# Peptides against a protein of PDB entry 3H8D, part 72

Target 1, 122 residues: chain A of PDB entry 3H8D
Amino acid sequence: DMKRQQRFFRIPFIRPADQYKDPQNKKKGWWYAHFDGPWIARQMELHPDKPPILLVAGKDDMEMCELNLEETGLTRKRGAEILPRQFEEIWERCGGIQYLQSAIESRQARPTYATAMLQNLL

## One batch from the design tools (peptide; made by RFdiffusion4, then SolubleMPNN)

Design b2_p15_2_s4 (from b2_p15_2, 6 letters changed)
Fold by OpenDDE base, seed 2:
Structure b2_p15_2_s4 (fold): chain B 122 residues (1-122), chain C 122 residues (1-122), chain A 15 residues (1-15)
Amino acid sequence: as target 1 above (122 residues)
Amino acid sequence: as target 1 above (122 residues)
Amino acid sequence: SIDDWMASRGYVPLD
């Protein structure tokens, strides 16, 4: 549904264990979210010392942000919003296309803008 | 067609007459473009001393940027790319919805992502 | 907030 605004966000984070270390010893991760209207469609996490985490709506609801976009406050967080390509470029590098495709094929993915885009690409 | 990437750009400009004035006397305008894939779908200009200019593909081709996205170099221009909302918010304020709607009704608008979005909204 | 949500899951969000 084209009525739903697609919005993308990124938040840097550190691990609790690194919280009180010197800045050079704080290994930074990145939390990413794609919101299809009010609801998250994709979530992605880049970690400094483990594989990226890819999550898609329907399949991974229990591991994803359960807050709607308004509840997150992301739209009010300076610097959090990113361009679509800033999300997609990382998503693609991390194998997100295959991950979402497999979720669609297994009938686990909830239909979203992301699933529609992928199905048009194929 | 969801395959086409929607990209938005903004470039500040000054009037030729202000070109050699002191910075405080250079009234800044803003040039905006929405590219639906390689081709411009909407163009908008904010001027310091006249009404905003709104242009839509099909109707206003002769007044719009005739370069495809690659030819513009906008994707390589630092700070030129903006979030969709940064375009849409201004577009809406300037009466862009009505402008595009009228172009559709008069059968002057070329079908674009913008026309599709509007038709879904109505 | 998203920061609280992240904190509850073992992340320290940065500004």
Scores: peptide ipSAE 0.400, ipTM 0.575, DockQ to the pose 0.819
Fold by OpenDDE base, seed 5:
Structure b2_p15_2_s4 (fold): chain B 122 residues (1-122), chain C 122 residues (1-122), chain A 15 residues (1-15)
Amino acid sequence: as target 1 above (122 residues)
Amino acid sequence: as target 1 above (122 residues)
Amino acid sequence: SIDDWMASRGYVPLD
């Protein structure tokens, strides 16, 4: 539904093993989320030492944030919210277009703003 | 068209008369722009000492930015790009919904993402 | 919270 607000968030993280290391030895990852209204549509994780993780609603629900947007507190977390393009740029670089498309074609993707946008683009 | 990227920008400005005053005497205004793809859809100006100016494409073309997004350099201007909600919150507070609706009803508004969104919301 | 969620999944969220 075009009524729903599209909001994007990013949280840097470190590995538990690096938690107590010196800053120079803390390799950061980046967690990304796209919320289509109250519910997540896409999630993405950039890791310092392994391939990115791409997740789309419907297909990857069990690996994605199950909290609604309000429950996450993301909207209240300083510096967490990012521009749509800040998400999309990374999503595109990580092969997210193809990933979501494959999920749509396999009938695994839940309809979201992301699926609608992709279907409109292709 | 849902293919077009929606991008929002904000630039502070001072009045020409305040240009050479001390910082404490420079009352800032705020210029806002919503670009629907390459072309402006909405413009908004917050002034320190007068009512806000709301402008919508089609109706207010002569008062709005005539440059395409690339020509503006806004995408390259650090700190200029803002979140959609940062625009919408001010737009809503300034009566932008009613302003755009009136422009639609008077058949003055050019179809944009903003007009489509409003028509989808109402 | 998202921080708790991330922690539960083996991430240490940063500011």
Scores: peptide ipSAE 0.401, ipTM 0.578, DockQ to the pose 0.813
Fold by OpenDDE base, seed 4:
Structure b2_p15_2_s4 (fold): chain B 122 residues (1-122), chain C 122 residues (1-122), chain A 15 residues (1-15)
Amino acid sequence: as target 1 above (122 residues)
Amino acid sequence: as target 1 above (122 residues)
Amino acid sequence: SIDDWMASRGYVPLD
C-alpha cells in the first residue's frame, strides 16, 4: 500500500571471533533491511568470507528480523537509515531481482512493496 | 508508476545579495525537490525571511525545475540526495498536504506519485 | 532492539 513508508537500513557488523582482534583484522559485514511499513520485506547480509545472503518475506521469515520497525529501534539508530538506492544497488548486484522473482514464481514470497514493484517492472 | 524511482534532493542556497557578505551574514535557504522518475513532482523552498514556497507539478510548472533528473546532475552532487522522510517532514510542516490536495481538487495537479500517494491516504 | 537481535544471531553490530 502506498500508505506504508518504504524505509531502508544498514548496520555494519563483525563476527564475535573477530571482536577482540585489532581493527585491521576485523572483517566487516553489512546487514541490510527493507521495511514495508512496520514489517520487513527484504533482508540482505554481506559477509567478508562467504556469499551474500538474500532473504524475502514469506519465504525466509525464519531467518529474517521478526521485530517490527518500532521494536528494532532502527529509526532512532543514528546512521542506520539509508537511501532506497543504497539498498537496491547492492540488492541488484547480489542477484536480488532473480531471487525475489523466483520466490514470487514459487508462491513463497509474501506480497510486499518489493514484490509489487518487481511485478510492475516485469 | 512503481517503476519510477522516487528520489529526493536538498540544496542549500544563499541569496545573490548575500553572496559577498561574511558567512555569518549569509542567510541560508533550502531548495527541495521530489523527482518521480525523471521528472519533478514537487518542489519546496525554505527561505530565511519569507514563507515557504510549495510547488506541485502541473499547477506550478512555470516556477519549478524544468530539467529532467539527469540534466540536473543532482544524482551526482554529493550530499544532495536525502531520505524521503527528510523531504516529507518538511513538506508536511509547510502545509504541503493541503496544498497538493487543493491542486488535485482544482484539477491543476498533474498526476504523479505524490498525487497518487495522497489519494491513497485520503 | 536491533542490536540485541543482531547479537543473538552471532553478529556484533558496529556503530
Scores: peptide ipSAE 0.398, ipTM 0.577, DockQ to the pose 0.838
Fold by OpenDDE base, seed 3:
Structure b2_p15_2_s4 (fold): chain B 122 residues (1-122), chain C 122 residues (1-122), chain A 15 residues (1-15)
Amino acid sequence: as target 1 above (122 residues)
Amino acid sequence: as target 1 above (122 residues)
Amino acid sequence: SIDDWMASRGYVPLD
């Protein structure tokens, strides 16, 4: 059901070790999520000290947020929701297209809006 | 020497098997190159029937164009030269950042303008 | 909540 609402979120974070340091000594990461209706389809993490992490439904379920959209409270968290392109720009830059494609080809990806859109493009 | 001129090129190609077919039956690929002065730094190939190919200097020299910029005649080929962003947009979308990063980390990448820019970003 | 989930994963979410 591609009629489901596609919603995207971003939350900055710091490491616990930096929590009580001065602001200039806190290196921010960024957590991103794509929800296809109530279910997460993609998750992405930008870290200050390591390569980006890309996660897709079906393949990476154990590492992704297991909460459905309502349980997260993301829709009620001020400043968390972002535009679709704000997610996709980073996803593409980090190699998300190839990552998702490989997950589809290996039959590890669960069908989502993201897989459907990719399969229309390729 | 990052003062070297950065120049980018794009050429469409068709498969030899399609060469003598009607235009509508010719599926185009796209060949892209980034030259850091006279030397190729990155090459990228978009194919109609397979995943993109990414190539970086040092790691993939045997698969990349071995001609220097002057030898290619690209600067004299009408319509071949493109804007930097026209290359980078496709490079990023195809996972080029992670590809080049991995080549740097494994010490397979030859230092170029591209590696220097990436290392400034990360 | 997402903040609790992130904390459990070892991240400190910011507003």
Scores: peptide ipSAE 0.401, ipTM 0.509, DockQ to the pose 0.682

Design b2_p15_3_s1 (from b2_p15_3, 5 letters changed)
Fold by OpenDDE base, seed 1:
Structure b2_p15_3_s1 (fold): chain B 122 residues (1-122), chain C 122 residues (1-122), chain A 15 residues (1-15)
Amino acid sequence: as target 1 above (122 residues)
Amino acid sequence: as target 1 above (122 residues)
Amino acid sequence: ELITYEELYAWLYPK
C-alpha cells in the first residue's frame, strides 16, 4: 500500500578503530534510512573515510536493515527521526536519484514509495 | 484536498518588552504552526509569562498567521520545520485536542487535516 | 556516546 507512512531516520556512528580514541579523534559516519511503512525502502551511509553507500530495497536487501521499523527501536530513539528533506538532500547529493533509477531500469528495485515517487517525477 | 502536505514549524520569539534587554533577561516564547497545504490549520504559542495560546482555523482566523506557507518563508528558515510529533506533543499537553474538539462541536472550526484526523480518532 | 559501526550493524542486522 503506497499510502503507508514514510519515515526517515539518521544515526551517527564511529569507526571501530576510533572507539577508544578521544572524542576529537572520533570521525563520525552517518547511517540513514527511509522506511516505507514498516520496511526499509532506502538506506544510505556517509563514511568519514570512504565513498557514500547507497542502497535500495530489492537490489540491496542483503546489505540493508533486516528489522522492521518497530523492531529497530528507531521510533523511540530521541533525535533519530529526521524530516524527509534531511534525507533527500543527502540522497540527491550522493547520486541517489540516478542510483535508484538505475535499479528500476535494471528491474532490481522492489517497488516502494521511493520508486513510485521517482517514476512520477520523471 | 485532504491529501495536502502537512508541515509543522516552530520559531522562538522574544516579548516586545524584552527586546532591548540583556540576553539573560529575554524570556523566550515559542510560536508553532501546522500548515495544511499552503494554509495554516493550527497555531500555538507558548509564552514565558502567560498561559499557552491555542488557535484553530475558522475559529481563530483573526489571530492566526495570514500568510500562506510560501509567503512566510518558514520553509526556507533553517531549523524552523519540525516533525509532526514535535507539534502534537505540545498541542496535546496544552489541551489542544479538547480545544479543537470544542471548535468542531460549536461549528467554528474550518475543516482541515487537523479536524479530520481528530474526528477519525474519536 | 556514539555507537560503533559494528554495534550499529549488530543492532539493525541481527542474526
Scores: peptide ipSAE 0.480, ipTM 0.564, DockQ to the pose 0.841
Fold by OpenDDE base, seed 4:
Structure b2_p15_3_s1 (fold): chain B 122 residues (1-122), chain C 122 residues (1-122), chain A 15 residues (1-15)
Amino acid sequence: as target 1 above (122 residues)
Amino acid sequence: as target 1 above (122 residues)
Amino acid sequence: ELITYEELYAWLYPK
């Protein structure tokens, strides 16, 4: 059901080792999530010192957020919600299109708004 | 080179949801690291509400601390460094021996002090 | 204060 609300969120994080350093010495990572209705469709992580991680529903369920959107509290966290393009721009830069496409072709991806949009694009 | 200094560290963390609760209501997790010289050999994470995570060098590099020991600042963080046994006790309880052994057998583990010690034990 | 990566995962993957 593509009528489900698409919502995107971003949370910055730090490495454990940087926890007690001065603010200027804390390198930030970024956690991103795309929710297709109540359930996560895509997750991506930008780490300060390693390659980005891309995850798609169906294929990577065991590694993704296990909470439904309501349970996460993300909708109530000020500044966490971002615009769709703010997610998609990073997703594209990280090779997300190819990653999701591969997951679709291998029949690992669960159908979501994201899979539908990609199939329309191609 | 088993002459490299083996150093162990532990950092507590609190769930974001508990961050603003009264102290008695803050459930703590724990991040652990074993460094074989400048590079991490093992990492483990105790969560207050999910199973422990075990990681070993070579196999889990992408999920582990990417900083060398100097870069982490852990050596300069008061109370972060722990005794070897303080790490090993938890490692054993979490099934670390079996996990590392499996990584060795699958040829995924990078040789470290930890792999050497395990091979001596078995 | 920013949360650590471990805190983030403890929060969002508590099972």
Scores: peptide ipSAE 0.446, ipTM 0.687, DockQ to the pose 0.528
Fold by OpenDDE base, seed 2:
Structure b2_p15_3_s1 (fold): chain B 122 residues (1-122), chain C 122 residues (1-122), chain A 15 residues (1-15)
Amino acid sequence: as target 1 above (122 residues)
Amino acid sequence: as target 1 above (122 residues)
Amino acid sequence: ELITYEELYAWLYPK
């Protein structure tokens, strides 16, 4: 639905093992989310010590954020919201297009703004 | 039209008088733009030495950017694009709501996403 | 301050 606002967020995190280390020794991970209206459509995690994790609604619901956008408080967290391209650039680099495409083709993906946009491009 | 992408940009500028001064003596102004699709809807200028300038499409066409979004190159300028709220916060602080409202009431404003949103709020 | 991965998921996956 073109009426739903597409919003993107990013939160850095540290590994538990780095919790009590000096700031210079804390390696950051990055948690990304795409919300199609109040509902999460895509989630992505960049870890400092393992491959990226890509998740799409419908297929990966059990592994994705369980809160709707308002419940997360992300909209009120300064610096958390990012531009669409800031999400998409990383998504593309991590193979997100192919990941979502496969989820659509296997009928695992829940219809979202992301699925609609991809289907218009292919 | 809800189908048109709303995009916001900010670029710093230096006063001509400060052009050849040391960096510490160059006061920055800020140029803001809201594009409703390819067409500018609002423009705002924060000056270090004079009141803010607010401009809305239809009323202030002669004083606003004449280039469409693609022609500006703003979409390709790193750091130029800003979040909607980053524009709106400044717009509101500068009296932009009242400015646009007056332009609508005087039938000077060209219909844009901005005019539509404001009319839905009032 | 940065949160840990565990804290992040505790936040996003409330029990």
Scores: peptide ipSAE 0.478, ipTM 0.563, DockQ to the pose 0.867
Fold by OpenDDE base, seed 3:
Structure b2_p15_3_s1 (fold): chain B 122 residues (1-122), chain C 122 residues (1-122), chain A 15 residues (1-15)
Amino acid sequence: as target 1 above (122 residues)
Amino acid sequence: as target 1 above (122 residues)
Amino acid sequence: ELITYEELYAWLYPK
């Protein structure tokens, strides 16, 4: 029974309105994902001009990445993969623990490594 | 029962004989460590002029880092922490799987995350 | 070059 590998990724993006602006005038957003093996467990988006978006598997499936990890190509994108703490630090700051806890309590969250870790923590 | 965090680190070192040479004449080695929670599980050293050194907890305790993770200051050293695969890729290339397997079979290896993963793999 | 938010979602949400 081999444990699934937990992998984390981050991609910067710009707003459509900034597409043709000079570099100094482009405001960056950040897209984050946590994959529990081949399947996404958590997703997070930091926008330059609106509140963060937090998403968890089971609850937010229709709003989360539709591709498995291999299909995304994230593992082949240089600089996309990040350390677990680089994800978790932002996740915590954005209220991710409370968000996931609420999803578990409402029975909306699909069991993942993330749900298991939170259940062990509490 | 919270799972211990697996963290990996890499730091360069210079041979004592090269300490006072010009930069172009200093050959770098690389020190690697895998920490299973606060305790070291595996250590690896790449030298510019001799074979790699592989070390596993239990078998090689006297030759491995004596400090727990917090005491090392590695978590506070910018650029020291690396992704799991950055460690494992070198570990595999240096024969680490065979080395750890042999340590388990001879009952020299202390149980760690590394030993558990290998036992699940085989 | 950075991708737009729209391009990001086109990539990760192809359906």
Scores: peptide ipSAE 0.479, ipTM 0.577, DockQ to the pose 0.819

Design b2_p15_3_s2 (from b2_p15_3, 5 letters changed)
Fold by OpenDDE base, seed 3:
Order: structure tokens, then C-alpha cells, then sequence
Structure b2_p15_3_s2 (fold): chain B 122 residues (1-122), chain C 122 residues (1-122), chain A 15 residues (1-15)
């Protein structure tokens, strides 16, 4: 349903090994989520010491956030919500278009706002 | 057209009288705009020394930004773009729902994404 | 630095 609210979030995380280091020695990762209404449609993670992780609903459900948007508390976390473009720029740079396209073609992707938008572009 | 991109912007300003004052003595105003695709749909201004200004397309065209979104350069101004909720919270607090509703009822409002959304709520 | 309302007006209302 294209009428569902599309909301995007970003949260920094610190590697467990860096948790007790001085601030200057903590390398930030970034967790990103796209919610299509109450449910996550896309997720990605930028890590300081490994390749980015890209995840799409249907294909990667077991690796993605299990909570609906309200349950996450993200909407109440100041500074967590981001603009669509802030998500999409990173998604594009990480090869997210190709990743989602492949998931659609292999019939692994659950239909979401993201799949619909991509199919409109192709 | 509900397919048009909805983008929101905010710019702080100072009063002319405060231009040459020390930073601590400058009172900020805030200019807000909602663009429905290339054209402005809603505008509002928070002034430090007068009531907020609410403007809607169709009714208040002569008082609203005359540039299309690309012409404004707002999309290129770092920190100017804001989330929809950051606009809507202020809009609601200032009586924007009632203002737009009245403009619709009086047939002064141009149909926009904003008018459509309001009509869906009522 | 912040701009004045006049400068903002000139920017967004050039007509």
C-alpha cells in the first residue's frame, strides 16, 4: 500500500571491543532502517571494519529488525529519524538498487514500497 | 498528484534591528516551507515579536515564495531540509489545520498534497 | 551567520 507512511531511521553503534575505549578510539558503525508503515522494508549497516550489510524484507527477514516501528521506540528517539534521501544516498552507494533488484528477480523480496518504487524506475 | 515529492524546509532569520547586535541579543525567527513537487503548498513564519504567519497555496500566493523549489536553492542549503513532522508539529501548534480547512471550505485553497491529506483526515 | 528577514525575503521573493 503506497499510502503507508515511509519513515527512515539511523542509529550509531559502537563495536563491543570499543565500548570502554576513549572516545577518540571508538569507531562508529551506523544502523539504518526503512519502515514501510509499521514494518521494516529495508535495513543496512555501515561497519568500520567490514563491508556494509544490505537487507530487504522477504529475503532477509531473519536478519532484520523483528519489531514493528512502534515497538522499536525509534520514533521517540531524538535524532534517529532521517530524511528519505539520507537513507537512499547510502543505499545507492552500497549497491542497494542491485541488491533489491536481484531479490525481486529471484522472487525472494516481499512486496514493499521499496520494491514498488524500484519497479517503477526500471 | 500524490506521486510528487513532498519536501519541507526551514531557515532561521534575524530581525533587521538585530543584525549588528551581539549574538546573544539576536532573536531568531523561523521561515518554513512545504513544497508539493516543484511548487510551494504551505508556508509559515515564526517571528520573535509578532504572531506566526500561516500561508496556503491558492489563498496566499502573493505572500508566498515565488520561486519553484529548484530556483530557491533550498535543496542545496545544508541543514535547510527538515522532516515532514518537524513542519507539521509547528503547523498544528499554530492552527494550520484550521487555517487550511477554512481555506478549503471558502474555495480559496489550491488543491495540493496538503489539502488532500487534510480532506482525508476530516 | 544567520541572515536577516530582509535578506531572506530578497532571496525567496525576488519579484
Amino acid sequence: as target 1 above (122 residues)
Amino acid sequence: as target 1 above (122 residues)
Amino acid sequence: ELITYEELYAWLYPE
Scores: peptide ipSAE 0.307, ipTM 0.508, DockQ to the pose 0.820
Fold by OpenDDE base, seed 5:
Structure b2_p15_3_s2 (fold): chain B 122 residues (1-122), chain C 122 residues (1-122), chain A 15 residues (1-15)
Amino acid sequence: as target 1 above (122 residues)
Amino acid sequence: as target 1 above (122 residues)
Amino acid sequence: ELITYEELYAWLYPE
């Protein structure tokens, strides 16, 4: 639905083991989210020491952010919101297109702006 | 078309009369552009000493950027690209919804993502 | 300071 605003966010994080290390020794991870209106459509995590995590609505609901966008406070966190392409570029590098496509084909994906976008490209 | 990437840009400009003034005396304007894929859909200019300028594809082609997005180099200019909402917020404040709506109703607007978005809201 | 992964999840996955 063109009525729903597509918003993208990124939050850096550190590993628990690095919490008390010197700043130069803290390896950063990155948490990404795509919100289709108030609800998350895609989530992605880049970890410094394990493969990226890709999550799509419908398939991975139990592993995805449980808060609606307003509840997250992400819109009020300076520097958290990113450009759509900043999300999509990483999403694509991590195999997100194939991941979402597979979720659609297996009927695991909830329809979102992301599923619609992908289906328009195919 | 959901296939076309919607990208938004903002660049400051200095009035010609202020070009050689001290930095503190240079009143900045702001140039905004919405590209629907390679082609500009909307353009907006905020001036320090005159009303904002609103331009929409089809109606205002002769006054809008003639370059396709790639030719502009905007995608390679650090800090030029902005969030969709950063464009839309200013667009709305300047009366852009009414301006585009009027252009649609008068059959002056070329169909773009912007016209489709507006028509989905109405 | 950056938040830990654990803190991130506590924030976004409240029980």
Scores: peptide ipSAE 0.448, ipTM 0.578, DockQ to the pose 0.803
Fold by OpenDDE base, seed 4:
Structure b2_p15_3_s2 (fold): chain B 122 residues (1-122), chain C 122 residues (1-122), chain A 15 residues (1-15)
Amino acid sequence: as target 1 above (122 residues)
Amino acid sequence: as target 1 above (122 residues)
Amino acid sequence: ELITYEELYAWLYPE
C-alpha cells in the first residue's frame, strides 16, 4: 500500500584502485537508494568513470541491495538520508523515468511507490 | 591492555509477545555481544519489528549484560560463539562505528578494545 | 574515510 514511508539515502564511495591513493587522487562515486517501506524500490549508482547504473525492483533484484531498510542501518547513519527530491533530481537526469517506464511496459517491474507515481504521471 | 582475548557471541531470541504463538508467527531477534577479556565492550540487538539496539561500555552499562564472560556460560553454549567479522559486519551495518565514535567524542565510552580499534582507524 | 565500492558491496550485498 502507498501508506508506506518513502525514504531515500546516498553513500559516497571510492574505487578499489583509489583505496590507497592520496585524497586528491580519489574519485568519488555515489550510491543511492529509495526504500518503499522496508523494501528497496530503486537503486542508482554514479560512477566517476562509467555510465550511471539504474536499478528497479522486480527487474534488477539480484543487483540491488539485499538488506531491508533496518538491516542496512542507513536510517542511523548521519548524513546518509536525503530528501526525496535529492534522489529524484539525479534519477531524472540519469534517465530513470524512461528506465522505469520500460520496466513497467515489459512487465519486469515489481509494483512499488515508484511505479505507481510514474503510472499516475503518464 | 590489548592482549585480552576478544570473543564474540550471538544468540537468538523470540519476542515475549510471540512466546506462545505458532512457529510461523514467531519472529526471531538476535542478541550479540563482544567481550574484551572478561568484560563486555559492545552489545547489539537485532529485532524483527524495531530498530537495532546498539550499546557500548561506559555509555550504556545499565542496559548491557551485567555478567562477566564466565558467568554468562556463553563459552560453553554450542553455536553461540561467532567470528569477529560476523559481529563486525552487523555492527557496521547497524551504524555501530558512528555510534561508538559519538560515544568516544562525548566522553561517554569506557576505553575498550573496540574504542582503541576505532581510534586507530580514524 | 570513505568506503570502497567493494566494501559497500560487501555491506549491502552479503553472500
Scores: peptide ipSAE 0.449, ipTM 0.527, DockQ to the pose 0.578
Fold by OpenDDE base, seed 2:
Structure b2_p15_3_s2 (fold): chain B 122 residues (1-122), chain C 122 residues (1-122), chain A 15 residues (1-15)
Amino acid sequence: as target 1 above (122 residues)
Amino acid sequence: as target 1 above (122 residues)
Amino acid sequence: ELITYEELYAWLYPE
């Protein structure tokens, strides 16, 4: 639905093992989310010590954020919201296009703004 | 028109007088723009040595960017695009609400997304 | 201050 606002967020995190290390020794991970209105459409995790994790609604619901956008408080967290391209650039680099495409083709993806946009491009 | 994409940009500028000074002596100004689709709706300038300049379409066309969004190249300039709130926060601090309101009341403002949003709030 | 991965998931995956 073109009426729903597309919003993107990013939160850095540290590994549990780095919790009590000096700041210079804390490797950051990055948690990304795309919300299609109040509902998450895509989630992505960049870890400092393992491959990226890509998740799409419908297919990966059990592994994705369980809160709707308002419940997360992300909209109120300064610096958390990012531009669409800031999400998409990383998504593309991590193979997100192919990941979502496969989820659509396997009928695992829930229809979202992301699925609609991809289907218009292919 | 709700179909037009609202996009916001910020570019630093250096005063002509500081052009050949050492970097530490160059005071940055900030140029802000709100584009309602391809057309500029609001422009704002933060200067290091004078009051902010606020400009709204219709009223201040002669002082605002004459290029449409595509012509500016802003969409291709990394780091130029900003979040809506990053523009609005500064706009509000500089008295932009009252400025636009006055332009509407005096029938000087061209209808834009900005005018529509303000009229819905008042 | 940065949150841990565990804290992040505790926040986003409430029981």
Scores: peptide ipSAE 0.447, ipTM 0.549, DockQ to the pose 0.874

